Peptides against a protein of PDB entry 3OGK. Designs and how they scored, part 45

Target 1, 307 residues: chain A of PDB entry 3OGK
Amino acid sequence: ATPDRLSRRFPNLRSLKLKGKPRAAMFNLIPENWGGYVTPWVTEISNNLRQLKSVHFRRMIVSDLDLDRLAKARADDLETLKLDKCSGFTTDGLLSIVTHCRKIKTLLMEESSFSEKDGKWLHELAQHNTSLEVLNFYMTEFAKISPKDLETIARNCRSLVSVKVGDFEILELVGFFKAAANLEEFCGGSLNEDIGMPEKYMNLVFPRKLCRLGLSYMGPNEMPILFPFAAQIRKLDLLYALLETEDHCTLIQKCPNLEVLETRNVIGDRGLEVLAQYCKQLKRLRIERGADEQGMEDEEGLVSQRG

## One batch from the design tools (peptide; aimed at target 1 K85 D167)

Design b1_p20_6_s1 (made by RFdiffusion4, then SolubleMPNN; from b1_p20_6, 10 letters changed)
Fold by OpenDDE base, seed 1:
Structure b1_p20_6_s1 (fold): chain B 307 residues (1-307), chain A 20 residues (1-20)
Amino acid sequence: as target 1 above (307 residues)
Amino acid sequence: LRPAGERAKREEELNKKLAE
């Protein structure tokens, strides 16, 4: 469909999802010059889609100018912006969004590639937003944002239920977790092993309603921090955990209410057996082939094609 | 097929940590 056809057919459109590059782009199978620019769509949104409150761009090229135009056109009417696996923008574009769209509820930049100029966008969001429900910059590289701003967001946004972040040191998020009283989902962060202080994470306190979790680089030494609330875990992302097959078995046995599991092939057939035994509520299982497969000589750490 | 983009970076970091 063309942008002009969209507005003519659906002048009262409230939600738009556009997909640019095919999934094959995630494997470098699509040329960079293929296109997928949001510019003509942003123009159409600005001019003709006056009721649009939700925008989702997936695998598209987005410029700062595009974001600025979108922000100004929709302003506080914009409730959802998802830049899903997009590229071409900088943090200046994000700043424009949060500056003009002060009632935004969902802001997603998951797996987007961008140039980071500063952390002002998160600071601005922290200073002015009280509506945020979902914040997701999972699998991104923000080095200039402050965990203090994330804490401020948690304090001010009482409806904040889902937060996914990049590689923040988890200990820097203690204040955030304390403030995020209604948080149900957390993904990302970074657990860093310290041989000199093996128990450095043991006193970490999670939000009481937390039930969807994916901690990056969690090893067997850190895994026990989940045990006090493992029974309430509904979704677990272990894709970037540092758990072996036996560690998976240990954790899975403690999560009888697990509905969604995402992990690597390291779970093995043994882990799948344990999963079937203890997790009767399981609805979705995603097993990715990890690079660690080549290092695991043990057949028990591999999921067979029969499973 | 190897992942590209941000996924590739994350996988690389994971592999680095697994090698430690």
Scores: peptide ipSAE 0.471, ipTM 0.902, DockQ to the pose 0.727
OpenDDE base, seeds 2, 3, 4, 5: peptide ipSAE 0.297, 0.312, 0.321, 0.435; ipTM 0.837, 0.848, 0.852, 0.887; seeds 3, 4 fail the geometry check

Design b1_p20_6_s2 (made by RFdiffusion4, then SolubleMPNN; from b1_p20_6, 8 letters changed)
Fold by OpenDDE base, seed 4:
Structure b1_p20_6_s2 (fold): chain B 307 residues (1-307), chain A 20 residues (1-20)
Amino acid sequence: as target 1 above (307 residues)
Amino acid sequence: LRPAGQRAKRLERLDALLAE
């Protein structure tokens, strides 16, 4: 499909999702005319798709100029921007988006690679946005953003329901969790084991509605922090948890309402047995192989529990 | 070296942590 054909056929398009090729060669190996660049699409959006509210780029090359053009073209009409596994931009591009699209509800850059210049984009978002519902920069490398800005976002955005972040120390997010009263989903953070303070996370208070969770580097010592609300957990991302098979069994037994589980092969057959026994509402199970097992990609195994 | 997606990099980091 070409951008021009899309606009001619669907001038009133409200949502656009573009997928680049899965095995995009390194940026330097992608020809300029490769369908992986969003530039021609952004041009078309700017000129002809005046009702577009939602944009989802997956595995696309996105420049700062593209983001700037998109931001200015859609401004407060842009409700959703998803840069899913994209590359080619810097935080300046993100700054442009949040500066011009002040009513954005969903901002995602999960697994995107970018050059980080500063943390201004998150600060700007914190200062001006009150509409945000979903913020997702899971599996990204931000080192210059402030947890305080995340807290400010939580305070200002009362409809904030899903937040996925990078490797923030979880204790730095205490204020965020307190402010995010309607938060249903949280992924990311960083739990760091401290031999000198084994219970440093035990007093961590999560939002009352939290039911979708994925804490990075959570080990068996930290896992008990979930127990008070384990019964309300519907989705767990344990892919980056430091749990052994037995730990999985322990946690799974406490999550009878679990609908979605993502984990690694460490769950083992035993964990799967426990899962089948205790999680009767399970709808989706994703098991990733460890990095050492160069096995094939995303076999989304739909485990249909035949009841 | 195919640019390991952020996910792959994170899994590698995880494996490294588990090996310590």
Scores: peptide ipSAE 0.281, ipTM 0.831, DockQ to the pose 0.393
OpenDDE base, seeds 1, 2, 3, 5: peptide ipSAE 0.166, 0.267, 0.289, 0.153; ipTM 0.717, 0.828, 0.835, 0.699; seed 3 fails the geometry check

Design b1_p20_6_s3 (made by RFdiffusion4, then SolubleMPNN; from b1_p20_6, 8 letters changed)
Fold by OpenDDE base, seed 1:
Structure b1_p20_6_s3 (fold): chain B 307 residues (1-307), chain A 20 residues (1-20)
Amino acid sequence: as target 1 above (307 residues)
Amino acid sequence: LRPAGQRAKRLEKLYAKIAE
């Protein structure tokens, strides 16, 4: 569909999701001649889609100018912006979004590639937003943002329920977790092993409603921090955990209410057996194949072909 | 499922840590 056709057919459209470069098995949902740029769509949004409050760009090229135009066109009417696996923008574009869209509820940049100029966008968000429910920059590379701003967001946004971040040192997020009283989902962070201080993370306190979790680089020494609320866990992302097969088995046995598991082949057939035995509510299982298969001499660490 | 883009980079970081 072309942008103009969309607005003509659906002038009162409230939500728009555009997909650029599809998976190999999928057809490109945008004209090929547009190269996956959002520009023509942003123009159409600005001119003709006056009721639009939710925008989701997936695998598209987004410039700072595009973001600026979108921000100014929708302003406080924009409730959701998802830049899902997008590229072409900088943090200046993000700054424009949070500056003009002060009532945004969902802001996602998951797996997007961008140029980071500064951390002003998160600071601005922290200073002015009280509406945020979902913040997601999982699997991104932000080095100039402050965990203090994240804490401020948690303090000011009482409806904040899902936060996914990059490689923040988890101890820097203590204040965030304390403030985020309604948080249900957290992914990211960074657990860094310290041989000299094995109990470095043992006193970490998580939000009471936390039930969807994915901690990066969590090893067997850190894993016990989950045990007090493991029965509460509904979704677990172990893709970036440093757990072996036996560690998976240990943790899975403690999560009888698990509905979604994402992990690597390291779970092995043994882990899958344990999963089947203890997690009767499991709805979705994602197993990523990776290079860690080559390093595991133990056959139990490999998932055999199913079907 | 092929890891692509930033996901692939994250996995590379993970593999580096596993190799340590």
Scores: peptide ipSAE 0.405, ipTM 0.870, DockQ to the pose 0.509
OpenDDE base, seeds 2, 3, 4, 5: peptide ipSAE 0.351, 0.355, 0.364, 0.360; ipTM 0.851, 0.852, 0.853, 0.854

Design b1_p20_6_s4 (made by RFdiffusion4, then SolubleMPNN; from b1_p20_6, 9 letters changed)
Fold by OpenDDE base, seed 3:
Structure b1_p20_6_s4 (fold): chain B 307 residues (1-307), chain A 20 residues (1-20)
Amino acid sequence: as target 1 above (307 residues)
Amino acid sequence: LEPAGERAKRLKKLDELLAK
């Protein structure tokens, strides 16, 4: 569908999700006329979709100018922005979003590729937002943002329930976890094994309502930090955990209320047997192949500038 | 040029960590 046709048919549209073409080597050199740009859609949103509060771009090319236009057009009416596997923007674009959309509830940049100029966007978000419910920059590489800003966000946003981050040292997030009293989901961080300090993370206190969890680089030595609340875990993301098959078995046995598991093929047949035995409430299972077997993703519902 | 997916990069990093 074209942007103009959409606005004419649905002038009161509140939620929009756009999907670009899957990323592939053949698309690394994207022509200017490629249909994967959000620009024509942002233009249409700005002009004709005045009730739009939720925007989800998936695998789209998004420029800072696009983000700036979107931010100014929707301002405090924008509640959700998801830049899902997008590219083409910098942290300046993110800064524009958080500056103008001060009541944003969901901000996602998961798996997006961007140029990081500074950490101002997160600082601005921390200083002015009290509405955040979901913050997700999982599988991104921010190096210039501060854990203190994340803590401030947790303190100020009482409805914050889901936070997914990059490779923050988990110990730097102690203040964040203490402040995030209503947090139900956390993914990311970085657990760094210290042979000289095997109990480095044992005193880590998680939010009381935490039930969806994925700690990056969690090994068998760190895994016991989950045991005190393993029975309340409903979702585990073990995709980036450093767990072997037997470690999976150990953890799964302690999570009888597990509903969603995401992991790698390292779980093996044995892990699947244990999962079937102990996790009777399991609803979804995602098993990723190793990096050497990763293929191109196929997605439906592609949109273009012409169609 | 658009970089490879972040998931693939992380999985590669994970493999490297597991190899240590």
Scores: peptide ipSAE 0.293, ipTM 0.842, DockQ to the pose 0.371
OpenDDE base, seeds 1, 2, 4, 5: peptide ipSAE 0.293, 0.281, 0.295, 0.150; ipTM 0.843, 0.834, 0.838, 0.689; seeds 4, 5 fail the geometry check

Design b1_p20_7 (made by RFdiffusion4)
Pose (drawn by RFdiffusion4):
Structure b1_p20_7 (pose): chain A 307 residues (1-307), chain P 20 residues (1-20)
Amino acid sequence: as target 1 above (307 residues)
Amino acid sequence: SESLREYLEELKHERQHAVS
């Protein structure tokens, strides 16, 4: 339908969600220029959806111009913006929205592709934003943003509940973790072990409510930092973990309250067996395919009728 | 382990740019 039709039928929308490209685009089957331009929609938002407080674009093309218009037109009213699997914008567009939308509660860019010119958008949030509840750049290449800015955001945003990040060194986020007192969910970061520091981590202060998490590149040697509070974990994202079938069993075994598990097929039939009696409350399970070129990651990394 | 890490980095890059 045309944007005109939407605003005529529902002039007082508070929340809008638009999907563009077919689902096949998540698997590199759809041309990049196929469509899903968000622009006519943002123009319609400017003129006729004067009550909109939340926008979620999924698999759509979003330009800097379009986000500059959205930020100016909705300003302090934009409580939530989700750029979900979108493309076509840069850090200029992010900066525009974080400077004009001073009361953003939820900002999300998971799996989006954009050009990164600088890190001022995150710094701008750190300097002026107090209201942020959820910040999410989970699956994203950011090389110019400072972990100091993220820590500062945690110090200023009492209601921060959920943050998902890129390839920050976990050790750089120690300050962030102490400051994020109310943090219930963390995903991302980078666990980089060096033989030099056998106990490079073991001294992580995780927020005492963290119950939904996934540490990227987590190996067997760093896995134990979860044991002190594994009874509390309700969601686990081992999708980007570097741990073998045996290690999965040991960790899954310690999470009796786990309701959501996402993982690669390394979990193996053996891991599913463990999951079968320790985690009776499990509600959602996703076993993504792993490295399927040189053996199934190990000789148990195959799930079957047994599992 | 090195090869798995490289796979995961490539997978993350492909997923970020899958829609583009």

Design b1_p20_7_s1 (made by RFdiffusion4, then SolubleMPNN; from b1_p20_7, 12 letters changed)
Fold by OpenDDE base, seed 2:
Structure b1_p20_7_s1 (fold): chain B 307 residues (1-307), chain A 20 residues (1-20)
Amino acid sequence: as target 1 above (307 residues)
Amino acid sequence: REERRRFLDEERRRRQTAVA
């Protein structure tokens, strides 16, 4: 489909999702610019798609100019922007979006690659937005944004239900968790082991409605912080946890209402047996490969065809 | 634990590079 054909056929379009680069482009087998620029689509949005409130770009090249044009064209009518695995922009483009689209509800940059100029975009979002429901910059590297701005967003956005972040130290997010009273989903952060202070996270208070969770670098020493609310957990992302097979078994036994599990093959056949025994509501299971595949002499920690 | 953390960090880096 071409942008012009789309606008002619669907002038009242409210939601648009574009997928650009094929998987083969990840290996530099296809030029980076192959069908990947959002520019012609942004032009059509600006001129002809005046009811568009949701935009999802996946694996596309997005410039700051594209974001600026989109922001000004849609302004407060833009409710959802997802830059999913996109590249080509800087935080200046993000600043334009949050400056002009003050009623945005969903802002996603998950796995996008960008140049970070400053943390102004998050600050601006914190100062002016009260509509945000979903904020997702999971699997990104922001070094200049402030946890305090995230806390301000939580305080001001009463409908905030899902937040996924990069490598914030979890203890820096104490204020955020306290303010995010309606938060149901949290992914990211960083749990950092301290041999001299093994219980440094034990007093961490999570939002009462939290039921979808993925804490980065969570090991067996930190895992007990989940036990008080494990029964209400519906989704676990353990892809970036530091749990062994036995740790998986321990945690899974405490999550009888688990519906979605994402983990690595370290769960093993034993973990899958425990999962089948205790998690009768499981709907989706994703098992990815991990580092453990290369070295284990023991059958434990591998998912076999038996499991 | 450190080895697994390094693996995860490398995986993140690979994903970012694939998008860039």
Scores: peptide ipSAE 0.381, ipTM 0.894, DockQ to the pose 0.563
OpenDDE base, seeds 1, 3, 4, 5: peptide ipSAE 0.169, 0.172, 0.104, 0.380; ipTM 0.826, 0.831, 0.795, 0.891; seed 1 fails the geometry check

Design b1_p20_7_s2 (made by RFdiffusion4, then SolubleMPNN; from b1_p20_7, 11 letters changed)
Fold by OpenDDE base, seed 1:
Structure b1_p20_7_s2 (fold): chain B 307 residues (1-307), chain A 20 residues (1-20)
Amino acid sequence: as target 1 above (307 residues)
Amino acid sequence: REAEREFLKERRRRRQNAVA
């Protein structure tokens, strides 16, 4: 489809999702004419799609100029922006979005690649937004944003239900978790082992409604922090957890209401058996290849076709 | 644990870099 054809057919379009070519199809080459640039679409949105409130770009090239144009064209009418696995922009583009789209409810940049200039975009969001429901910069690298701004967002956005972040030290998010009273989903952060302080995370208090969780680098020593609310967990992202097969078994047994599990091969056939035994509500299972496959002599760390 | 952490970090990095 072309942008002009879309607007002619659907002048009252409220939601648009554009997908670029799969990574596998690019063979590490991005042709100029592959259709991966959002620019012509942003132009069309700006000119002809005046009711558009939701935009989802997946695997697209997005420039700061594109974001600025989109922001100014849609302003407070923009409720959702998802930059899903996109590239080509900087934090200046994000700043433009949050500056002009003050009623944005969903802001996603998960797995996007960008140049980080500063943390102003998150600060601006914290200072002016009260509408945010979903914030997702999972699997991104921000070094210049402040956990304090995240806390401010949680305090000001009463409808905030899902937050996925990069590698914030979890202890720096204590204030955020306290403020985020309605938070149902959290992914990311960073749990860092301290040999001198093994219990440094034991007093971590999570939001009461938290039921979808994916803590990065959670090991067996930190895993017990989930036990008080494990029965209410519906989704676990263990892709970046540091759990062995037995740890998986231990945790899974405590999550009888689990509906979605994402993990690595380390779960093994044993973990899958435990999952089948204890998690009768399971709807989706994703198992990815991990580094554990290269070092484990034990078959328990591998998922076979029997599992 | 440290080696696994580094692997996971690298995996994240690779996913991010493969966006374009």
Scores: peptide ipSAE 0.367, ipTM 0.893, DockQ to the pose 0.563
OpenDDE base, seeds 2, 3, 4, 5: peptide ipSAE 0.313, 0.357, 0.099, 0.367; ipTM 0.877, 0.891, 0.730, 0.890; seed 4 fails the geometry check

Design b1_p20_7_s3 (made by RFdiffusion4, then SolubleMPNN; from b1_p20_7, 9 letters changed)
Fold by OpenDDE base, seed 1:
Order: structure tokens, then sequence, then C-alpha cells
Structure b1_p20_7_s3 (fold): chain B 307 residues (1-307), chain A 20 residues (1-20)
């Protein structure tokens, strides 16, 4: 489809999702005319799609100029922006979005690649937004944003239900978790082992409604922090957890209401057996290949055709 | 644990580089 044809057919379009070609970067297949740039679509949105409130770009090239144009064109009418696995922008583009779209409810940049200039975009969001429901910059690398701004967002956005972040030290998010009273989903952060302080995370308090969780670098020593609310967990992201097969078995057994599990092949056939035994409500299982295969001789760390 | 952490970090970065 072309942008002009879309607007002619659907002038009252409220939501748009555009997908670039899969794995274009892996094959160095970025032809100029492949339709991977959002620019012509942003132009069309700005001119002709006046009711558009939700935009989802997946695997597309997005410039700061594109974001600025989109932000100014839609302003407070923009409720959802998802930059899903996009590239080509900087934090200046994000700043433009949050500056002009003060009623944005969903802001996603998961797995996007960008140049980080500063943390102003998150600060601006914290200072002016009260509408945010979903914030997702999972699997991104922000080094210049402040956990205090995230805490401010949690205090000001009463409808905040899902937050996915990069490598924030979890202890820096204590204030955020305390403020985020309605949070149902959290992914990311960073759990860091300290041999001198093995229990440094034991007093971590999570939001009471938390039921979808993925803590990065959670090992067996930190895993017990989930046990008090494991029965209410419905989704686990263990892709970046430091759990072995037995740790998976231990945790899964404590999550009888688990509906979605994402993990590595380290779960093994044993973990899958435990999953089948204890998680009768499981709807979705994602198993990715991990490095666990290259070093562990143990057959238990592999998912076979029987699992 | 540290080796696995570094592997997971690398894997995350590899996913990001595959973004186009």
Amino acid sequence: as target 1 above (307 residues)
Amino acid sequence: REALREYLRRRRRERQTAVA
C-alpha cells in the first residue's frame, strides 16, 4: 500500500501499523525503495489522517525530523507511539514527541537503535505527562536518563500499568515501585550480584498488582524475592535471567497461574515437565536458543524433540 | 554468572543491531 492510497480509502483512520521488511539489517538489504522509511507515511499522516491517534512503526527507519513532524501534526491527539525495532532517530526525536504529545498513553521504543544525546525526553515526560499507561524501552541502552524521572512518572500517572526499562539498577527503582501503585507489568532493570551483600535485594517491594514480570540478570539468589507473589504471576520473561534448569523448576512450581513463559532452552525437558505439571493455564511458551548449550554438558539444559 | 551476563548483554545488542 502507498500512503496516499491509504488516506484516500481511510481518511478517518485512528490507528496505523506499518511493518518494514523482516531482518533487513541482517541481509544488508536496505534498498532506497524498499518502503522502510516512515517519512512518506508521516507526511501523509500530517496532511490527511487527522484522526490518527495510534501509530506503530515496526522495523522502520525513523528520523528525528519524522518524529518532530508527527509530534507537531498530532500533538495531544497522539495517544500511542510504538517505535518497535526502529532505527535512525536520536533522543531529540523522543523529546519532540513527549513535548508536543502531552497526553500520550503508550510510548514504546523496544529494541530500537538510537543515538542518545541526553535524558531530557524522560524528564520532560515526567514533568508534564499524567496520562501514561505504558512505557516501554525494553532492550534499549539509555545511560543518561534518571530513575527519579521514572519515579515522578509513576507518581503522576495514576493509570500507569506497564513499564519496561533497560539496565537500571533495581535498587534505584525502589521509589518507582513504591509510587507505581497500579503497575501490573515490569520488565528489565538490572540485578547485580554483590558477594559482600548477598541479600541486598531481599527487601525489594514490588507493586501489589504486579503479575507480568521479567527481571534482567535475576539469579537463584535473587529469585526468592518473587516467591511472596509468585502465585499471582501470569507472565514471566526469563530470557535474560541467570537461572539454570533446577531454578526454572523451582520458580515454575510456584507460579500455578502462569499463562505466558518466555525463556531459553536451559529450561530443559525437566523444566517443561514441571511446567506441564504445575502451570495448567499456560497459553504461550517461547523458548529461545541460549549460550547454555555451549558450556553445559548436562542433557537437562536442552529442550529435546520430546519436550 | 558473569560470563552468562555478558553473553545475554551481547545477545541483546545483537538484536538491536539487527534493527532496520
Scores: peptide ipSAE 0.392, ipTM 0.889, DockQ to the pose 0.542
OpenDDE base, seeds 2, 3, 4, 5: peptide ipSAE 0.349, 0.342, 0.370, 0.381; ipTM 0.876, 0.877, 0.882, 0.885

Design b1_p20_7_s4 (made by RFdiffusion4, then SolubleMPNN; from b1_p20_7, 11 letters changed)
Fold by OpenDDE base, seed 1:
Formats: sequence, C-alpha cells, structure tokens
Structure b1_p20_7_s4 (fold): chain B 307 residues (1-307), chain A 20 residues (1-20)
Amino acid sequence: as target 1 above (307 residues)
Amino acid sequence: MEELRKFLDEERKRRQTAVA
C-alpha cells in the first residue's frame, strides 16, 4: 500500500506500523521502490492522518527532518513512537520529538543506529514529560545522557512501567530505581565486576513491582541480588548475562512463575530440563547462539499452557 | 567471563551494524 491510499481508506487511522526490510513471510510490507525511507509516510501523516497517535517504524531509514516533521505535525497527540531497528537520525531528531510531543507515553529506539550529538533529548524529556509509560533505548549506545535525567523521569512519570536502557552503570541508577515506584520491567544497564569490591551490588534495591528483567553482564556473583524477588519474575532476558549452565539452573529454580525466558545455548539440555521441571508457567523460550557455538541460528519456542 | 563479555559486545555490534 502507498501512503496516499492508506489515508484515503483510513482517514481516522490511529496506529501505523511500517516494516522496511521484510522477510519473505512478513505481511503489510512497504513498497520496495521507497527504499525503506519513512519520508513519504511522514508527509502523509502530516497532511492527512490527523488522528494518528501511534507510529511504529521497523527497519526504516529515518532522518532528523522526518522526526521533526512528525513531531510538529502530531505534537501532543503523539502517544507512541517506536523507532525499532531504524537508522539515519541523530539525537537532534529525538530532541525534536520530546520537545514537541510532551505527552508521549511510549518512546522506543531499541536497536536503532544513530549519531549521538548530546544528551539534551533525555534532559528535555525529564523536564517536561509526566506521561511516559515506556522508555526503551535498549541495545543502543548513549554516552552523553545523564542517569539523573532518567531519575527525574521516574519521579515525574507516575505511570512509568517499563524502562530499557543501554550501558548505564547499574549503581548510577539507584536513584532511578528508588523513584520508579511502579516499574515492572527493566532491561539493560551494566554490571561491572570489581575484584576489590565483590559485593558492590548486594545492596541494590529494585522497584517492588519489578517482574520483567534483563541485566547486562550479570554474572554469578551478582545473580543473588535477584533472589529476594525471583518468585515474582515473569520474564528474564539473559541474552547478555554472564551465566553458565549451572548458574542458569540455579536461577531458574528460583523463578517458578517465569513465563518468558530469553537466553543462549549455554543453558544446555540440563538447563532446559530444570526449566521444564520448575517453570510450569513458561510460555515463550528464546535460545540464541552463544560464545560456545558461534554461528547457530536462534530458536524460539512457544509453550502453550495446558490446563 | 571476559571472553564471554567480549562475545556479547561483538554480538551487540553486529546487530547495530545490521541496522545501519
């Protein structure tokens, strides 16, 4: 479908999702002749889709100009923007979004590739937004944003329930976790082992409602910080954890309510057996290639709950 | 642990380059 055809057919469209690089089995593809650029769609949104409040671009090329146009066109009506595995923009584009869309509830740029100019976008978001529910820049590289701004966001956005970040030192997020009283999901951060201070993370306090978690570089020494609330964990992202097979077994046994597990081949047959034994609520299992078996394709399994 | 960390970093980079 073309943007023009879409707006003519659905002038009151509220949600739009576009996928740029489809796999053969994917539906709702954009025309190939557009090269995966969002520009023509942003133009159509700006001109004709006045009810649009949710935009999801996946594997698209997005420029700062595109973001600026979108921001100004939708302003406070824009509730969701997902730049999922997109490229072509800088933090200036993000700044425009958060400046003009002050009531945005979901902002995602997971696995997007962009140029970082400064941390102003997060600061602006912190200063003016009170509506944010989901913030996700997981698997991105921000070096110029401040953990303090993230804390401010948590303090001001009472409905904040999901935050996924890049490589923040987890101890710098103590204030954030304290402020994020309603947080249910957290992914990212960075746990850094310190030989001189092996228990540096033992006093880390997580939000009480936290049930979906993925801590980057969590090793067996840090893993015990999860044990006090392991029974309430519903989703674990262990793709970037530093856990061996036995560590997986240890953790899994403590998570009887686990519904989603994402991990690597290191879990092994033994880990899968333990998973089957202790996690009867498991619905989704994703196993990706690990260091031990480079080149293996990812496997995803869905387990139906049979009553 | 260091080798695993290196692997994970490389995986992250590969994902980013695939998007760019």
Scores: peptide ipSAE 0.396, ipTM 0.891, DockQ to the pose 0.461
OpenDDE base, seeds 2, 3, 4, 5: peptide ipSAE 0.314, 0.389, 0.387, 0.374; ipTM 0.867, 0.890, 0.886, 0.883

Design b1_p20_8 (made by RFdiffusion4)
Pose (drawn by RFdiffusion4):
Structure b1_p20_8 (pose): chain A 307 residues (1-307), chain P 20 residues (1-20)
Amino acid sequence: as target 1 above (307 residues)
Amino acid sequence: SESREELKEFLRERKFKKIH
């Protein structure tokens, strides 16, 4: 339908969600220029959806121009913006929205592709934003943003509940973790072990409500930092973990309250067996395919009828 | 190990893949 039709039928929308490219685009089957331009929609938002407080674009093309218009037109009213698997914008567009939308509660760019010219957007949030509840740049290449800015955001945003990040060194986020007192969910970061520091981590202060998490590149040697509070973990994202079938069993075994698990097939039939009696409350399970070229990551990394 | 480095590289490419 045309944007005109949407605003005529529902002039007082508070929340809008638009999907563009077919689902196949998540698997590199759809041309990049196929469509899903968000622009006519943002123009319609400017003129006729004057009550809109939340926008979620999924698999759509979003330009800097379009986000500059959205920020100016909705400003302090934009409580939530989700750029979900979108493309076509840069850090100029992010900066525009974080400077004009001073009361953003939820900002999300998971799996989006954009050009990164600088890190001022995150710094702008750190300097002026107090309301942020959820910040999510989970699956994203950011090389110019400072972990100091993220820590500062945690210090200023009492209601921060959920943060998902890129390849920050976990050790650089120690300050962030102390400051994020209300943090219930954390995903991302980078656990980089060096033989030099056998106990490079073991001294992580995780927020005392963290129950939904996934630490990227987590190996068997760093896995134990979860044991002190594994009884509390309700959601686990081992999708980007570097741990073997045996290690999965040992961790899954310690999470009796786990309701959501996402992992690669390295979980193996053996891991599913463990999951079968320790985690009776499990509601959602997703076993993504792993490295399928040189053996199934190990000789148990195959799930079957047994599992 | 080499296989571990290749797995890390694979997961990185997968995680930061673009959608077309």

Design b1_p20_8_s1 (made by RFdiffusion4, then SolubleMPNN; from b1_p20_8, 11 letters changed)
Fold by OpenDDE base, seed 5:
Structure b1_p20_8_s1 (fold): chain B 307 residues (1-307), chain A 20 residues (1-20)
Amino acid sequence: as target 1 above (307 residues)
Amino acid sequence: SAKEEALRAYLRERRYRKIK
């Protein structure tokens, strides 16, 4: 579809989702005529889609100029922005979004590729937003953002329910977890092994409502931190956990209410047996081939009871 | 650990191969 055709037909559009080129192609190789650039859509949004409050770009090329135009055009009317597996922008574009869209509820840039200029965007978000419900920069590499800003967001955004982050040291997020009283979902972070302090994470306190969880690099030594609320867990992302088959079995047995599991092939047949035995509410299972499988490319197996 | 480094490498590859 073309932007102009869409706006002519649906001038009162509230939500727009655009999908670019599928998985196999790098976005920098997408021809302009393929529709991989959001620019013409942002232009149309700015001119003709004045009721648009939700924008989802998936696998699109997005420039800082595009983000700036979008931000200014929609301002506080923009409630959702998802830059899902996008590329072409920098943190300056993100800064523009959070500066102008101060009532944004969902901000996602999961698996997006960008140039990081500074951490100002997260700071600005922390200083001025009280509406945020979902913050997701999972599978991204931010080195210049502050965990303190994340804590501030948690304190100020009472409706914050889902936060997915990159490789923050989990201990730096203690304040965040304490502040995020309504948090239901957390993914990311980094658990780092310390031979000199094997139990350095044992006193980590999670939000009481936490039920969807994915901790990166969680090993068997850290896994027990989940046990006090394991029965509450509904979703686990173990894709980047450092768990072996038996560790999976141990954890799964403690999660009888598990509905969604994402993990690597390391779960094995034994883990699947245990899963079937203990997790009767399981609706979705995703198994990927991980880095622990030597010489294997990234492959995905998906099982869903919902079809 | 070697396994952690491998997973980190995998994460980077997964992102950059698909997007960058």
Scores: peptide ipSAE 0.305, ipTM 0.844, DockQ to the pose 0.386
OpenDDE base, seeds 1, 2, 3, 4: peptide ipSAE 0.217, 0.247, 0.091, 0.092; ipTM 0.822, 0.830, 0.721, 0.730; seeds 3, 4 fail the geometry check

